# Peptides against a protein of PDB entry 5EG6, part 27

Target 1, 151 residues: chain A of PDB entry 5EG6
Amino acid sequence: RLRSQTVSTRYLHVEGGNFHASSQQWGAFYIHLLDDDESEGEEFTVRDGYIHYGQTVKLVCSVTGMALPRLIIRKVDKQTALLDADDPVSQLHKCAFYLKDTERMYLCLSQERIIQFQATPCPKEQNKEMINDGASWTIISTDKAEYTFYE

## One batch from the design tools (peptide; aimed at target 1 K58 Q116 F117)

Design b1_p21_6_s2 (made by RFdiffusion4, then SolubleMPNN; from b1_p21_6, 11 letters changed)
Fold by OpenDDE base, seed 4:
Order: C-alpha cells, then sequence, then structure tokens
Structure b1_p21_6_s2 (fold): chain B 151 residues (1-151), chain A 21 residues (1-21)
C-alpha cells in the first residue's frame, strides 16, 4: 500500500528548474497526503495514513523541492480514469493525477513535455473519464533519491 | 472549448510541507 513517502515514476523529471520528460531517468518525488479541504499554496499540511484513490496529494521533487499543484490520484481502468474509486492505491495498477479544481485536466506526458491533458467524459459511464496513455502513470515505492532506467 | 492539450504546468519552487499536529 502507498502512503506519504518517496516514490519514483518514469518520465516525470525535474532538471534545470523545470518539469520535463526523460525516457531513461525516473524522477524521485515525495507524495504527500493532504486533507480534501486543504488549500492550494506553497505551504501545506501533510496527513498520515495510507493513500486511497480520490484523495488529494502533493508531488514534491525529492531533489529540488519543486512541487506541482494539488492533485487527486485516481484509479485507471484501461483507457479511463475512475472518478469514484476509493480503495487503497496499488502499485500493481496505473494511476492518473487529476489537477484539482480544473476542468478535467490531468498530468500528462506528451512527447518530451509534461503538460495538462483534458480528459473527455465517457458518454455511457458518468463515473469515468477518457484519458490518453500519457496520462497513465506507474508508481514505484522507493527510498532512493534517483533511479536510472535501462531497457 | 479549451484545447485537449494545455500549456506548461504551474508549479511551486519551494514546497513547504508541515506535519499535522
Amino acid sequence: as target 1 above (151 residues)
Amino acid sequence: MPPLLSGPLPYYKNAKPKRAP
């Protein structure tokens, strides 16, 4: 199970004061669990406990201290993000990071850039949003500050 | 309608996490 801890994810990386994509370097980030009503800002209160889908989190680069806006971690089912899943986050499944308080914007890898991707509502399933492959992330728990991936 | 692909992500340069009391 996932809790507030250091994690690694492929492609997402911080270098030179910017978020960018790297196919060979895995970025190390501390994922912080927040309250659902935590305000946006540079300063935030971290909560204890295991992280569940639907909860609000902050991703902070373990090296630079740079942080993204508040995210909601969501469960991924095939090509869709689930809006109502609330089970514990599993490293066996890909996840999506919804930018909180946006119009269906998700953290996304597009070519060599990290961008916001707007999900499309599922016409037949109101509890799902369609995302692209770049918006599906693999998380690996680690205490390492850096991870290099070789294919 | 907004484009499906948006510009660069906003970010904070110096995160300040606090532990809950």
Scores: peptide ipSAE 0.375, ipTM 0.798, DockQ to the pose 0.715
OpenDDE base, seeds 1, 2, 3, 5: peptide ipSAE 0.350, 0.353, 0.346, 0.339; ipTM 0.794, 0.797, 0.794, 0.785

Design b1_p21_6_s3 (made by RFdiffusion4, then SolubleMPNN; from b1_p21_6, 10 letters changed)
Fold by OpenDDE base, seed 2:
Formats: structure tokens, C-alpha cells, sequence
Structure b1_p21_6_s3 (fold): chain B 151 residues (1-151), chain A 21 residues (1-21)
């Protein structure tokens, strides 16, 4: 289970004032839980508690202090993001980061770039949106000394 | 496949988290 804490994710890195991909380094970030009604801005109020899928979070680079816009962390099922999952976020499980208040835009890795990827509605399943592998992220707590996960 | 949107990511340079009351 995750809460507001320091986390690490592969490929996402900040260098030279930009977010970019690094296959060699795990980016270290603070993940902060926000209220659903928290406004966008540089300053934001962090709430306590375990992070659940569907909740609003802020990712802040632990090194540079750079932050992404508000994200909704969503559960991933294969090539789809689940829109209605609300259970606690599990470390080492794939998740997707929906850019809040956008038209199905997700944080996505494409080659060496971090971009927005527009998910496609799933025709047969209203509670799912089709994403790609680049939009799936693995998060671990930096407090973990050793871990095992499957790609 | 769904379209990809390239370009600079929106971000904030100086994030300031505040403790909840």
C-alpha cells in the first residue's frame, strides 16, 4: 500500500529542466495524496492516508522539486486503465497516471520522451480505457531495499 | 492505436506541498 511518501519509478527522470526518459536510472519522486477538490497550482495541501486508485496525487521530483500537474492514479488491467477501481494502490503493480481534467490524457513513455497519450474508450467496457505499455508505470517505495517485479 | 501528443509536458518548477490541517 502507498501513502504520501517518497517513491521510485523507472524511466521517469528530470534533467535539464525537463522530464525525460532514462532506461538507466530510477527517478525518485514524492507522491502526495490530494483531496479530489484540490485546485491546481504550485502550492497544494497534502492529505494523510493510504492512496487508493481513483484518487488525485502530485508527483514531485525529489531532486529538482519539479512537479507534474494533478494526476489521478488508476489501476491497470493489461492494456487498459480502469476507471472505477478504488482499492488501495499496490506497489510493484502497474498503474496509470491520468492527467486530471483532460480528455483521457495519460502520462506516457515514448522512446526517450515523456508525453501525453490519449486513451481510447473501450467500446465493450465503459469502465475501461485503452492505453499502451508506455502509459503503464511501476512504483516502489524507496524504503524498500530489495524487491522483485515482473515487467 | 490512440494518438500520442508530443511536446513539452506541463509542469511546475517549485512545488510546495503543505501539510493538511
Amino acid sequence: as target 1 above (151 residues)
Amino acid sequence: APPLKSGPLPYYKNAKPIKAP
Scores: peptide ipSAE 0.155, ipTM 0.693, DockQ to the pose 0.664
OpenDDE base, seeds 1, 3, 4, 5: peptide ipSAE 0.079, 0.025, 0.098, 0.069; ipTM 0.632, 0.535, 0.663, 0.640

Design b1_p21_6_s4 (made by RFdiffusion4, then SolubleMPNN; from b1_p21_6, 11 letters changed)
Fold by OpenDDE base, seed 2:
Structure b1_p21_6_s4 (fold): chain B 151 residues (1-151), chain A 21 residues (1-21)
Amino acid sequence: as target 1 above (151 residues)
Amino acid sequence: MPPLKSGPLPYYKNAKPKKAK
């Protein structure tokens, strides 16, 4: 299970005061669980507990302290982000980071850049949004914590 | 798939997490 802790993810890292992409580097970030009603800002209140899909989180670079806006971590099924999944986050499954309060914008890797990518609504599935491969992320805990596999 | 829209990523330079009370 994932809780507020340090995690590693491939491609995403901070260099020279900016977010960059590297195929060879794993960035170290602290993922913070927030309340659903937490406001955007530099300062934020961190909550305890295991992180579930659909919850609001903050990603903070462990080295520089740089942070992204509030994100909703969402479960990924193939090339779609699930809007209503709420089970515990699994480190063995890809996830997507929706930029909260945007029109379907997701954290995305594009070549050597980190951008926001607008997902497309699924015509036949209201609970899904179509994302590209660059918007699918794998995170690995760097702390000694309990892990449970979910199929 | 081709993106409908993409743009720069906003960020904060100094994050300040605090414990819940």
Scores: peptide ipSAE 0.258, ipTM 0.749, DockQ to the pose 0.722
OpenDDE base, seeds 1, 3, 4, 5: peptide ipSAE 0.203, 0.181, 0.201, 0.207; ipTM 0.708, 0.702, 0.707, 0.710

Design b1_p21_7 (made by RFdiffusion4)
Pose (drawn by RFdiffusion4):
Structure b1_p21_7 (pose): chain A 148 residues (1-2, 6-151), chain P 21 residues (1-21)
Amino acid sequence: RLTVSTRYLHVEGGNFHASSQQWGAFYIHLLDDDESEGEEFTVRDGYIHYGQTVKLVCSVTGMALPRLIIRKVDKQTALLDADDPVSQLHKCAFYLKDTERMYLCLSQERIIQFQATPCPKEQNKEMINDGASWTIISTDKAEYTFYE
Amino acid sequence: PPSVPFDESKSKPITHFQAHW
């Protein structure tokens, strides 16, 4: 959110995008700290904590973003030292692992990476673009099937 | 803290792939 500005992470046309009309449901998988990038990867059980490495995989298309470090957001900053459990409707940032402070970010409908600004005296913090703050919530679905 | 404005020079395209685990 930048209420009219609300956009959702979604996959269509073979790309991740920030949609104003539809939202995707993504599996969030915990990965070990030393797992490497690839189309194949190992996931682990457990509750998601800030600072941990995760993969987001579209439940519909199966496509995934690169490894991300989920980080807690305070106003406009990513807190790199935060390690508590990720909770419903928390504001989060996703750092693209092994990049120069690049975060998952939207530019209107586009999904891009955007570089964070290091903080002056508080070096456990990085300033992030407004499009790099994401609210997380668990999802569910009900299905009914009938035929005449 | 102030907001960070968008600057194209500080951006990169996002990558993705088909996942297997």

Design b1_p21_7_s1 (made by RFdiffusion4, then SolubleMPNN; from b1_p21_7, 12 letters changed)
Fold by OpenDDE base, seed 2:
Structure b1_p21_7_s1 (fold): chain B 151 residues (1-151), chain A 21 residues (1-21)
Amino acid sequence: as target 1 above (151 residues)
Amino acid sequence: PPPVPYDPSLTRPLESFLAKF
């Protein structure tokens, strides 16, 4: 189970005030749980508790303080993002970051760039959206004492 | 579908916020 804490994500890095990709470095970020009704802004309230799929989070660079817009962390099943999964986030599995209030836009790695990838609806699975591998992320806590594995 | 470049205007500096943690 993942709580609001400092985490590392492979390929996500901030340099020169911009988010970009690095194949050799793990970026250090704060992942903060927000209320579902939290508005976008520079100031926000962090919610206590374990992060579940489907919840709203903020990713903030621990070094530069740069923050991405509000994201919904979603569970990944093969090449799909699950829209209705709500179990605790597991660091053993990949996740996807949906940009909140967009038309199926996900945080995505493309070469050395961070882009928005528009997922496509699954033809016969309403609870899934098709994503690419670049939109699947792995989160690793930088503090082993702040989480427990969920299997 | 075609990829969309990330809009840098969506990213904000939150230095004052980081000071709280």
Scores: peptide ipSAE 0.269, ipTM 0.737, DockQ to the pose 0.108
OpenDDE base, seeds 1, 3, 4, 5: peptide ipSAE 0.073, 0.021, 0.026, 0.181; ipTM 0.620, 0.480, 0.459, 0.671

Design b1_p21_7_s2 (made by RFdiffusion4, then SolubleMPNN; from b1_p21_7, 9 letters changed)
Fold by OpenDDE base, seed 3:
Parts: sequence; C-alpha cells; structure tokens
Structure b1_p21_7_s2 (fold): chain B 151 residues (1-151), chain A 21 residues (1-21)
Amino acid sequence: as target 1 above (151 residues)
Amino acid sequence: PPSVPFDPSKTRPLESFKAKF
C-alpha cells in the first residue's frame, strides 16, 4: 500500500521559501493522503492508499519540504470543479485543489504567483463549482514526465 | 457553464509550512 504518491506539477515551484509559478520548470511534489479528520499543521499523519477525488491531501515539495495547507483534490470538467467525484485521480484529467475549510477557495495560478481564488457556485448544478483556467492543474508522475514531455 | 474571469477581489495570499513527518 502506498503512503504517498510523487508527482510533478508545471507552474508550481518552490523558490526562496515561497511558492512560485514556473513555465520552464516542473516542481516535484509528494502528494500525501490524509484522513478526512486530520487537523491543519506542519505535522501530519500520512495514510496508506491510492488517492481518489474528494480526498484530503498535502502537497509537499520534494526538495525544500515546504507544504501547502490541506487540500481536497477535485476532478475538473471543463470550467467546473466536481464536488462529488470519487474515482481514482487520473493523469489524463485536470484537477483542482480546494483549500480545505475555506469558502470555495482554490489553488490558482495568476501570472507568476500562486494564490487562492474563490470559485463561483453553479446555481443549476449543486455538485459543481465554476473555476477559472488558473485553478485547473495538470499533474504527472515524475517517472513518466521525463520520458513523455519535452519543454 | 461560462468561464470565470480572474477577479482580484476574490483572491487571498497563500500560506505555506515547513513539513514535519
């Protein structure tokens, strides 16, 4: 059973103690699965298992050890984050990272900065929230990225 | 659904931590 999964994320990079966007570099991160009741903090308990949409995760830079606050990884369908998807996370689909226990705040790329951006409720579809393109992320396993992608 | 444009009023700074296991 996997405790953590390692992925690469373009536009997410740690430099100088801060999270930055980079078009030239892929940041390597551990995605740690947490229990749903895990509290926020620098210290956390990693859970075994394969990550599914809807689960709570921690993104930790593999180089610096810098970590983002607890996130819920959500499946993306075009311009919407799905609130009820629970299938395994797929490298074939974009995902969104909801900042847990916030008012619809999502991890978002804005120019060269990483920010929180508030999603808009979808009135006719309660299981969806509207996000912008900057809140849609592509994650790729590190072992695959070196063989598949060229910058 | 329509695309959501970037709205600065809906943004916040992001905090980070030094992780401990």
Scores: peptide ipSAE 0.082, ipTM 0.669, DockQ to the pose 0.669
OpenDDE base, seeds 1, 2, 4, 5: peptide ipSAE 0.023, 0.033, 0.020, 0.024; ipTM 0.459, 0.558, 0.488, 0.470

Design b1_p21_7_s3 (made by RFdiffusion4, then SolubleMPNN; from b1_p21_7, 11 letters changed)
Fold by OpenDDE base, seed 1:
Structure b1_p21_7_s3 (fold): chain B 151 residues (1-151), chain A 21 residues (1-21)
Amino acid sequence: as target 1 above (151 residues)
Amino acid sequence: PPAVPFDPSRTRPLESFKAKF
C-alpha cells in the first residue's frame, strides 16, 4: 500500500511551469492525501496516512512546486476506472486520476501533452467508467521504505 | 467493455497551480 510520499510516474514532467510528457526527463513528485472536503487552492492541508482509492490527492512537483488540481485516485480494472473501490492503493495496480468535481475528466497522456480526457459511462455498470490507455497510470515510490506491496 | 480510443473532441487543457505550504 501507498502513503503520502515522494513518487515517480511515467511520462510526467514539469518544465517552464507546465506539465508535459517526456520519456527522457523524469520528475519527482509528492503525492499528498487531502481531506475529502478540502477546497481547491494553492494552499491546502495535507493528511498523514495510507492512501485509499476514492480519496482526494494532490500531485506536487518536488522541484518546482507546481501542482495539479485536486484528484481522486481510482482503481483501474482493464480499461475502466472503478468508482466504488476504496481499498488501499497498490503500486501493483494501475490507477486513474479523476479531476475532482468535473464531468468524468481524467488526467491523460496525449503524445507530449498532459491533458484532461472525458471518460465514457458504462451503461450496464454504474460503478465503472471507460478510460483510454493514456489515462491509466503507474505510480512508483522513490522511497521503498515508505510503502509495502500487496495484492 | 470495449477499449476507448483517444478522441481529441473529449479533451481539455489542464490547469496547474503553484503549491504553497
Scores: peptide ipSAE 0.411, ipTM 0.849, DockQ to the pose 0.680
OpenDDE base, seeds 2, 3, 4, 5: peptide ipSAE 0.367, 0.020, 0.401, 0.384; ipTM 0.836, 0.481, 0.845, 0.840

Design b1_p21_7_s4 (made by RFdiffusion4, then SolubleMPNN; from b1_p21_7, 10 letters changed)
Fold by OpenDDE base, seed 2:
Structure b1_p21_7_s4 (fold): chain B 151 residues (1-151), chain A 21 residues (1-21)
Amino acid sequence: as target 1 above (151 residues)
Amino acid sequence: SPSVPYDPSKTRPLTSFKAKF
């Protein structure tokens, strides 16, 4: 007999001053576009325009104002994050959030925790890094909170 | 292939989610 695994959906959420992954609550976040040379900090200058993959962004909780460090939003292709994709970000596509200025660390969901997962380089494909499934995120509008997606 | 790009000029918060099987 094979044990059955339950299907679970978790959302990025802020509770008690901490980022976590909730199965029942979801956080609403602003995605702010930054200049590539923008320094890390609580104060930052936001750029106008459509967000493209490869650009630097800040995720800010709309309720608490808590923010994650600067991230580079990257396109996801199956189990890999694309390093050179530069097309406009679409909520219909999965994306990964590379923590800027780290050694291939990505924002990752692990049970109830939000952790950093270190991607592995793809020896055969210089423009790709292998990521955990938990590092693949789908962005939805707040009015689409009940959205159902499939692998 | 991109469909609807995200424009931060829209004051509309987003939410992220992940489904695991």
Scores: peptide ipSAE 0.256, ipTM 0.669, DockQ to the pose 0.029
OpenDDE base, seeds 1, 3, 4, 5: peptide ipSAE 0.026, 0.028, 0.026, 0.237; ipTM 0.504, 0.459, 0.473, 0.751; seed 3 fails the geometry check

Design b1_p21_8 (made by RFdiffusion4)
Pose (drawn by RFdiffusion4):
Structure b1_p21_8 (pose): chain A 148 residues (1-2, 6-151), chain P 21 residues (1-21)
Amino acid sequence: RLTVSTRYLHVEGGNFHASSQQWGAFYIHLLDDDESEGEEFTVRDGYIHYGQTVKLVCSVTGMALPRLIIRKVDKQTALLDADDPVSQLHKCAFYLKDTERMYLCLSQERIIQFQATPCPKEQNKEMINDGASWTIISTDKAEYTFYE
Amino acid sequence: SPPLKSSDIPWHHHATPFSKP
């Protein structure tokens, strides 16, 4: 959110995008700290904590973003030292692992990576673009099937 | 301060998660 500005992470046309009309449901998988990038990867059980490495995989298309470090957001900053459990409707940032402070970010409908600004005296914090702050919530679905 | 960097984000079309035993 930038209420009219609300956009959702979604996959269509073979790309991740920030949609104003539809939202995707993504599996969030915990990865070990030393797992490497690839189309094949190992996931682990447990509750998701800030600072941990995760893979987001579209439940519909199966496509995935690169490894991300989920980080807690305070106003406009990513807190790199935060390690408590990720909770419903928390604000989060996703750092693209092994990059120069590049975060998952929207530019209107586009999903891009955007570099964070290091903080002056508080070096456990990085300033992030408004499009790099994402609210997380668990999802569910009901399905009914009938025929005449 | 210098200008900040931005670029397209990569992703995987064929993600295969394996469960850790």

Design b1_p21_8_s1 (made by RFdiffusion4, then SolubleMPNN; from b1_p21_8, 10 letters changed)
Fold by OpenDDE base, seed 5:
Structure b1_p21_8_s1 (fold): chain B 151 residues (1-151), chain A 21 residues (1-21)
Amino acid sequence: as target 1 above (151 residues)
Amino acid sequence: APPLKSSDLPYYKNAKPIKAP
């Protein structure tokens, strides 16, 4: 028996074969944990277990099957993405999605569009990158009906 | 809320690539 879990996030949804943003719509996605050395492709092996910050994930639209490139899910502290956090991802906290193998590019909502936002290195904190609010995401599992969020 | 879990699908096929934003 195989179980599937979908997650939802505000703003992000798929329309017309592309990822779009809407302040009023929520998209449902499969989140697949990958090995760190998993290559980009239309096929991939999925790891079981709890997702930890710093790990590589694939987001696939539950409806269309459209998939974003490999992402590294990172913990967010204020307006910074933490590079060395490795604790389990909590749905109670904001996260950032780093596009793997890019120059600090993060998924970002800007003016109702999904863009890549280039984070700026923190001069005095090597374990952090500065992002904007649009690059902070909240994940809600569709398996749960109610959550208490903490900021 | 519980920690986020990976899907239980051990292998995924036909992940349609989308252009990076």
Scores: peptide ipSAE 0.426, ipTM 0.888, DockQ to the pose 0.072
OpenDDE base, seeds 1, 2, 3, 4: peptide ipSAE 0.137, 0.169, 0.274, 0.166; ipTM 0.642, 0.695, 0.790, 0.724

Design b1_p21_8_s2 (made by RFdiffusion4, then SolubleMPNN; from b1_p21_8, 13 letters changed)
Fold by OpenDDE base, seed 3:
Structure b1_p21_8_s2 (fold): chain B 151 residues (1-151), chain A 21 residues (1-21)
Amino acid sequence: as target 1 above (151 residues)
Amino acid sequence: MPPLLSRDLPYYKNAKPKKAL
């Protein structure tokens, strides 16, 4: 089970002061659990506990300290993000990172760029949003603060 | 706050995590 800790994720990488995509390198990040009512900003309060889908998190580059806005970590089922999943995050499953308080914007890999991608509502399944493969992320739990994985 | 609704990804250069009291 995942908690506020270091993680590695494929593609998402920080270099030269920017987020960019790397197919061969895994980025090292801290994932921090936040309260649902935590405000946006550079400063944030980290909460203890196991991270569940649907909860608010911060991703912080372990090397540079660069951070993304508040994210909702969501469970992925094929090419859909589940909106109501609340079980503990498992590294055995891909996840999606919804940019909190946006209109269905997700963290997405597009070519060599990391962008926001707007998910499409799923009319037949109100608990799902359609995402592309670039918005599906693999995360690996790690205790290493300085970690680089090369394929 | 950085713009959140563009294709470009907003970010913070210096994150400051704090422990809960």
Scores: peptide ipSAE 0.382, ipTM 0.796, DockQ to the pose 0.436
OpenDDE base, seeds 1, 2, 4, 5: peptide ipSAE 0.351, 0.372, 0.376, 0.369; ipTM 0.781, 0.790, 0.792, 0.791

Design b1_p21_8_s3 (made by RFdiffusion4, then SolubleMPNN; from b1_p21_8, 11 letters changed)
Fold by OpenDDE base, seed 2:
Structure b1_p21_8_s3 (fold): chain B 151 residues (1-151), chain A 21 residues (1-21)
Amino acid sequence: as target 1 above (151 residues)
Amino acid sequence: APPLKSSDLSYYKNAKPKRAP
């Protein structure tokens, strides 16, 4: 979608042993597909194939090897995360990262810090929950760095 | 847009409206 308001852009990266977001620095991460029943841990079994919304993934920093907890990648529609979407993940579409086995906690940018944001249920739409802009992410593959997308 | 494959290397971008001072 096109925005009339000026947008501030940040990128996920690792600095000082922690996950941060910066407008000047960005890190490359591997996104590993896991089985739905895979347990949390430093070591995990990676599945092959194209990633679909609703699946469990691990984000691993390519430089430090630091990883976030298991995440469920979810499709974003405006300011809502879709709970039942299962189509292939597209780089042009915004996504949200639900922290698995939490009460609606999502990976979120606040200032320059990465935090957990608790989504609000949508009573009228049971397949959606409300997130903020800080919890919306766009994925860009490194080999597609030249690819331009719009917000 | 190209589909995302397991173990792909990617950047992650967040863009939100700027806050007024």
Scores: peptide ipSAE 0.553, ipTM 0.850, DockQ to the pose 0.023
OpenDDE base, seeds 1, 3, 4, 5: peptide ipSAE 0.344, 0.335, 0.468, 0.335; ipTM 0.687, 0.679, 0.805, 0.680

Design b1_p21_8_s4 (made by RFdiffusion4, then SolubleMPNN; from b1_p21_8, 12 letters changed)
Fold by OpenDDE base, seed 4:
Parts: C-alpha cells; sequence; structure tokens
Structure b1_p21_8_s4 (fold): chain B 151 residues (1-151), chain A 21 residues (1-21)
C-alpha cells in the first residue's frame, strides 16, 4: 500500500527550475499525506498512514524540492475520475491528481508540457468526471529518494 | 461570467514538509 514515501511516475520531471514532461524517464517524488483541512503554502504538515483515494497529498521533487499545490488523489475508472472512492491507493491502478479548490482542474500531460486540465462533468454519473489519458498517472513506490528510471 | 482558467501549473520552489508531532 501507498503511504507518505518516495514514488516514481513517468513523464513528470523537474529540470531547469520547471516541471516538464519526459517520455524516456521516470521522475522521483515524495508523496506526502496531508490532513483534509491543511492550508495551502510552502510549509505543510505531513501525516502518517496509508494513503486513500480522496485524501489530500503533496508531490515534492526528491531532487530539487519543488512542489505542486495540494492535490486530491482520485481513483480512475476507464476515462473518468471517481469523486467518492475512498479505498486505499493501489499501484495496480492509474490515478488522477485533482488540484484542490479548483474547478475540476487535474494534473495533466500535454505533449511536452505539464499543465492543469479541466475535467468535464459526467452527465449521467454525478460521482464521476471525464478526464483524458494525459491526466491518468501510474505510480510506482520506491524506497530510494533519488531513484531515476530510464526506458 | 467566470473567467477562463489558465493552463499554467503553479508550483513552489522550496517545499518545507514538517513531520506531525
Amino acid sequence: as target 1 above (151 residues)
Amino acid sequence: MPPLLSRDLPYYKNAKPIKAP
């Protein structure tokens, strides 16, 4: 199971002081579990425990210390993000990262860029939002903070 | 009408994680 730890994910990288995409590399990040009521900021309190879908997390580059805003990790079903899933995060499934307190904005790969992408509401399913493939992420846990994988 | 949201991704250059007591 996933907890506050180092993880690797394809495409997401920090280089030259910016987040960017690399198809040939897996970047290394810390994923930190936060309380649901944790405020946004440079400083944040990390909580112990296994990460569940729907919880608030911070992604921090293990090399540079650069971080994204607070994210809610959500379960992915086909081409949709589930809004009410709360089971433990599984490495067997792709996940989506909702930018907390935005209008359905998700962390997304678009060609060579990392952007925020606005999901579309599902007309017939209130508990789902439609995302593209670029907003679906594969996470591989690792015990090495500076591990970089090349294809 | 609400303005169109930017596609730019905000970030922090110096994250400071603090362990809970």
Scores: peptide ipSAE 0.372, ipTM 0.775, DockQ to the pose 0.571
OpenDDE base, seeds 1, 2, 3, 5: peptide ipSAE 0.349, 0.346, 0.334, 0.299; ipTM 0.787, 0.784, 0.782, 0.769

## One batch from the design tools (peptide; aimed at target 1 R47)

Design b1_p22_1 (made by RFdiffusion4)
Pose (drawn by RFdiffusion4):
Structure b1_p22_1 (pose): chain A 148 residues (1-2, 6-151), chain P 22 residues (1-22)
Amino acid sequence: RLTVSTRYLHVEGGNFHASSQQWGAFYIHLLDDDESEGEEFTVRDGYIHYGQTVKLVCSVTGMALPRLIIRKVDKQTALLDADDPVSQLHKCAFYLKDTERMYLCLSQERIIQFQATPCPKEQNKEMINDGASWTIISTDKAEYTFYE
Amino acid sequence: PFAPLPPPDAPPKPPDPPSYWP
């Protein structure tokens, strides 16, 4: 959110995008700290904590973003030292692992990476673009099937 | 939208430490 500004992470046309009309449901998988990038990867059980490495996989298309480090957001900054459990409707940032402070970010409908600004005296913090702050929530679905 | 840019002479990001696992 930048209420009219609200956009959702979604996959269509073979790309991740920030949609104003539809939202995707993504599996969030924990990965070990030393797992490497690839189309094949190992996931682990457990509750998601800030600072941990994760893979987001579209439940509809199966496509996934690169490995991400999920980080807690305070106002406009990513807190790199935060390690508590990720909770419902928390604001989060996703650092693209092994990059120069590049974060998952929207530019209108586009999903891009955007570089964070290091903080002056508080070096456990990085300033992030407004489009790099994401609210997380668990999802569910009900299905009914009938025929005449 | 607020979109800050790092200064050109900003130091490289240090490596991430290991994450916490209960």

Design b1_p22_1_s1 (made by RFdiffusion4, then SolubleMPNN; from b1_p22_1, 8 letters changed)
Fold by OpenDDE base, seed 4:
Structure b1_p22_1_s1 (fold): chain B 151 residues (1-151), chain A 22 residues (1-22)
Amino acid sequence: as target 1 above (151 residues)
Amino acid sequence: AFTPVPPPDAPPAPPEKPSFVP
């Protein structure tokens, strides 16, 4: 189970003060659990405990300290993000990062760029939003600041 | 719709990370 710790994910990388995509490099990030009522800002209080889907998190580059806005980590089922899942985050499943307080915007890889992707509501399932493959992330725990991936 | 990610911020140094628990 994930707690506030260092994780690695493919494609997401920080270089030159910006987030970008790399096909061969895995970025190392701190994933910090926040309170649901935590406001946006450079300063934030980190919570202890296991991270569950639906909770608010901060992703901070372990090298540069650059951080994304507050995210809600959501469980992914095939091509959908689950809005009401609240079980502990598992490395066995892909996850999606909803940009908090946006209109269904998710962190997404498109070509070689990191962008926001607007999810589409599922017409028959109110607890799901349709996302693309680029908005589905695999994360692994690591103590390393950098990770190079070779297939 | 596709849009750029909002500009990142620079938070203070994070606390020590806990060990991973499966």
Scores: peptide ipSAE 0.025, ipTM 0.495, DockQ to the pose 0.038
OpenDDE base, seeds 1, 2, 3, 5: peptide ipSAE 0.026, 0.026, 0.015, 0.011; ipTM 0.490, 0.562, 0.435, 0.481; seeds 1, 2 fail the geometry check

Design b1_p22_1_s2 (made by RFdiffusion4, then SolubleMPNN; from b1_p22_1, 9 letters changed)
Fold by OpenDDE base, seed 5:
Structure b1_p22_1_s2 (fold): chain B 151 residues (1-151), chain A 22 residues (1-22)
Amino acid sequence: as target 1 above (151 residues)
Amino acid sequence: AFTPVPPADAPPAPPLKPSFVP
């Protein structure tokens, strides 16, 4: 299970005041759980508890303090983001970061750059959106953490 | 065994470049 804590991921890091990507560099970030009604801003209130899919989070670089806009963490099934999943986030599973209040924009790695990737709706499955591999992320806690397995 | 992270003050990152699927 994941909660507000320090985490690491491949590819994503901050350099020179900008977000960059590198397959050889691990970035360390704080992942903060927010209330669903938390507004965008430089300052925000962190919520206690385990992070579940569908909740709003902030990613903050542990070194520079630079933050991404508010994200909704979503569960990934193959190459689709699930819109209605609400179980606890597991480090064993991939996730997607939806940029809150956008038209299906997801945090994506493309050619060593961080971009917004627009997901495609699934006509036959309204609870899913099609994403590419670059929009699927793995989070590894740098602190003590519990792993959530399939129930 | 988890310790919650306190509220943070973080400047926003530069805008991400969009990529659209046709």
Scores: peptide ipSAE 0.019, ipTM 0.445, DockQ to the pose 0.024
OpenDDE base, seeds 1, 2, 3, 4: peptide ipSAE 0.015, 0.018, 0.014, 0.023; ipTM 0.479, 0.494, 0.469, 0.492; seeds 3, 4 fail the geometry check

Design b1_p22_1_s3 (made by RFdiffusion4, then SolubleMPNN; from b1_p22_1, 7 letters changed)
Fold by OpenDDE base, seed 2:
Structure b1_p22_1_s3 (fold): chain B 151 residues (1-151), chain A 22 residues (1-22)
Amino acid sequence: as target 1 above (151 residues)
Amino acid sequence: MFAPKPPPDAPPAPPLKPSFVP
């Protein structure tokens, strides 16, 4: 299980006031659990507890304080984001970050850049959206992170 | 930690604009 905590990420860091990607650089981020009704803003209330798929989170650079817009963390199955999964987030599972209140926009790595990728509806499954590999993320633990591993 | 599977290319999409959180 993933909790609101400080995490590090490969391929994502803040430089020059923007988010950038690098295979050789690691960024440290806070992942914060928010209420589902939390409004967008520079100030937000962080909730305690384990993060579940479908919940709203904020990613904040621990160094610069730069933050992404509110995200909904979603479970990934192959190249699809699951819209209705609600189990606890685990580092053994891939996830996608839906930009809240957008038209299927997801956080995506593309050519060492962080972009918004628009998912397409899955033609055969209404509870899934098609994403690319760049929009699929794996969360791994750090020395200070608390995770529960699921087999 | 977050680790994506880096693709060589992707369809064009708008960049993400970060916001400062004090």
Scores: peptide ipSAE 0.022, ipTM 0.558, DockQ to the pose 0.049
OpenDDE base, seeds 1, 3, 4, 5: peptide ipSAE 0.011, 0.015, 0.017, 0.015; ipTM 0.501, 0.501, 0.483, 0.471; seeds 1, 4, 5 fail the geometry check

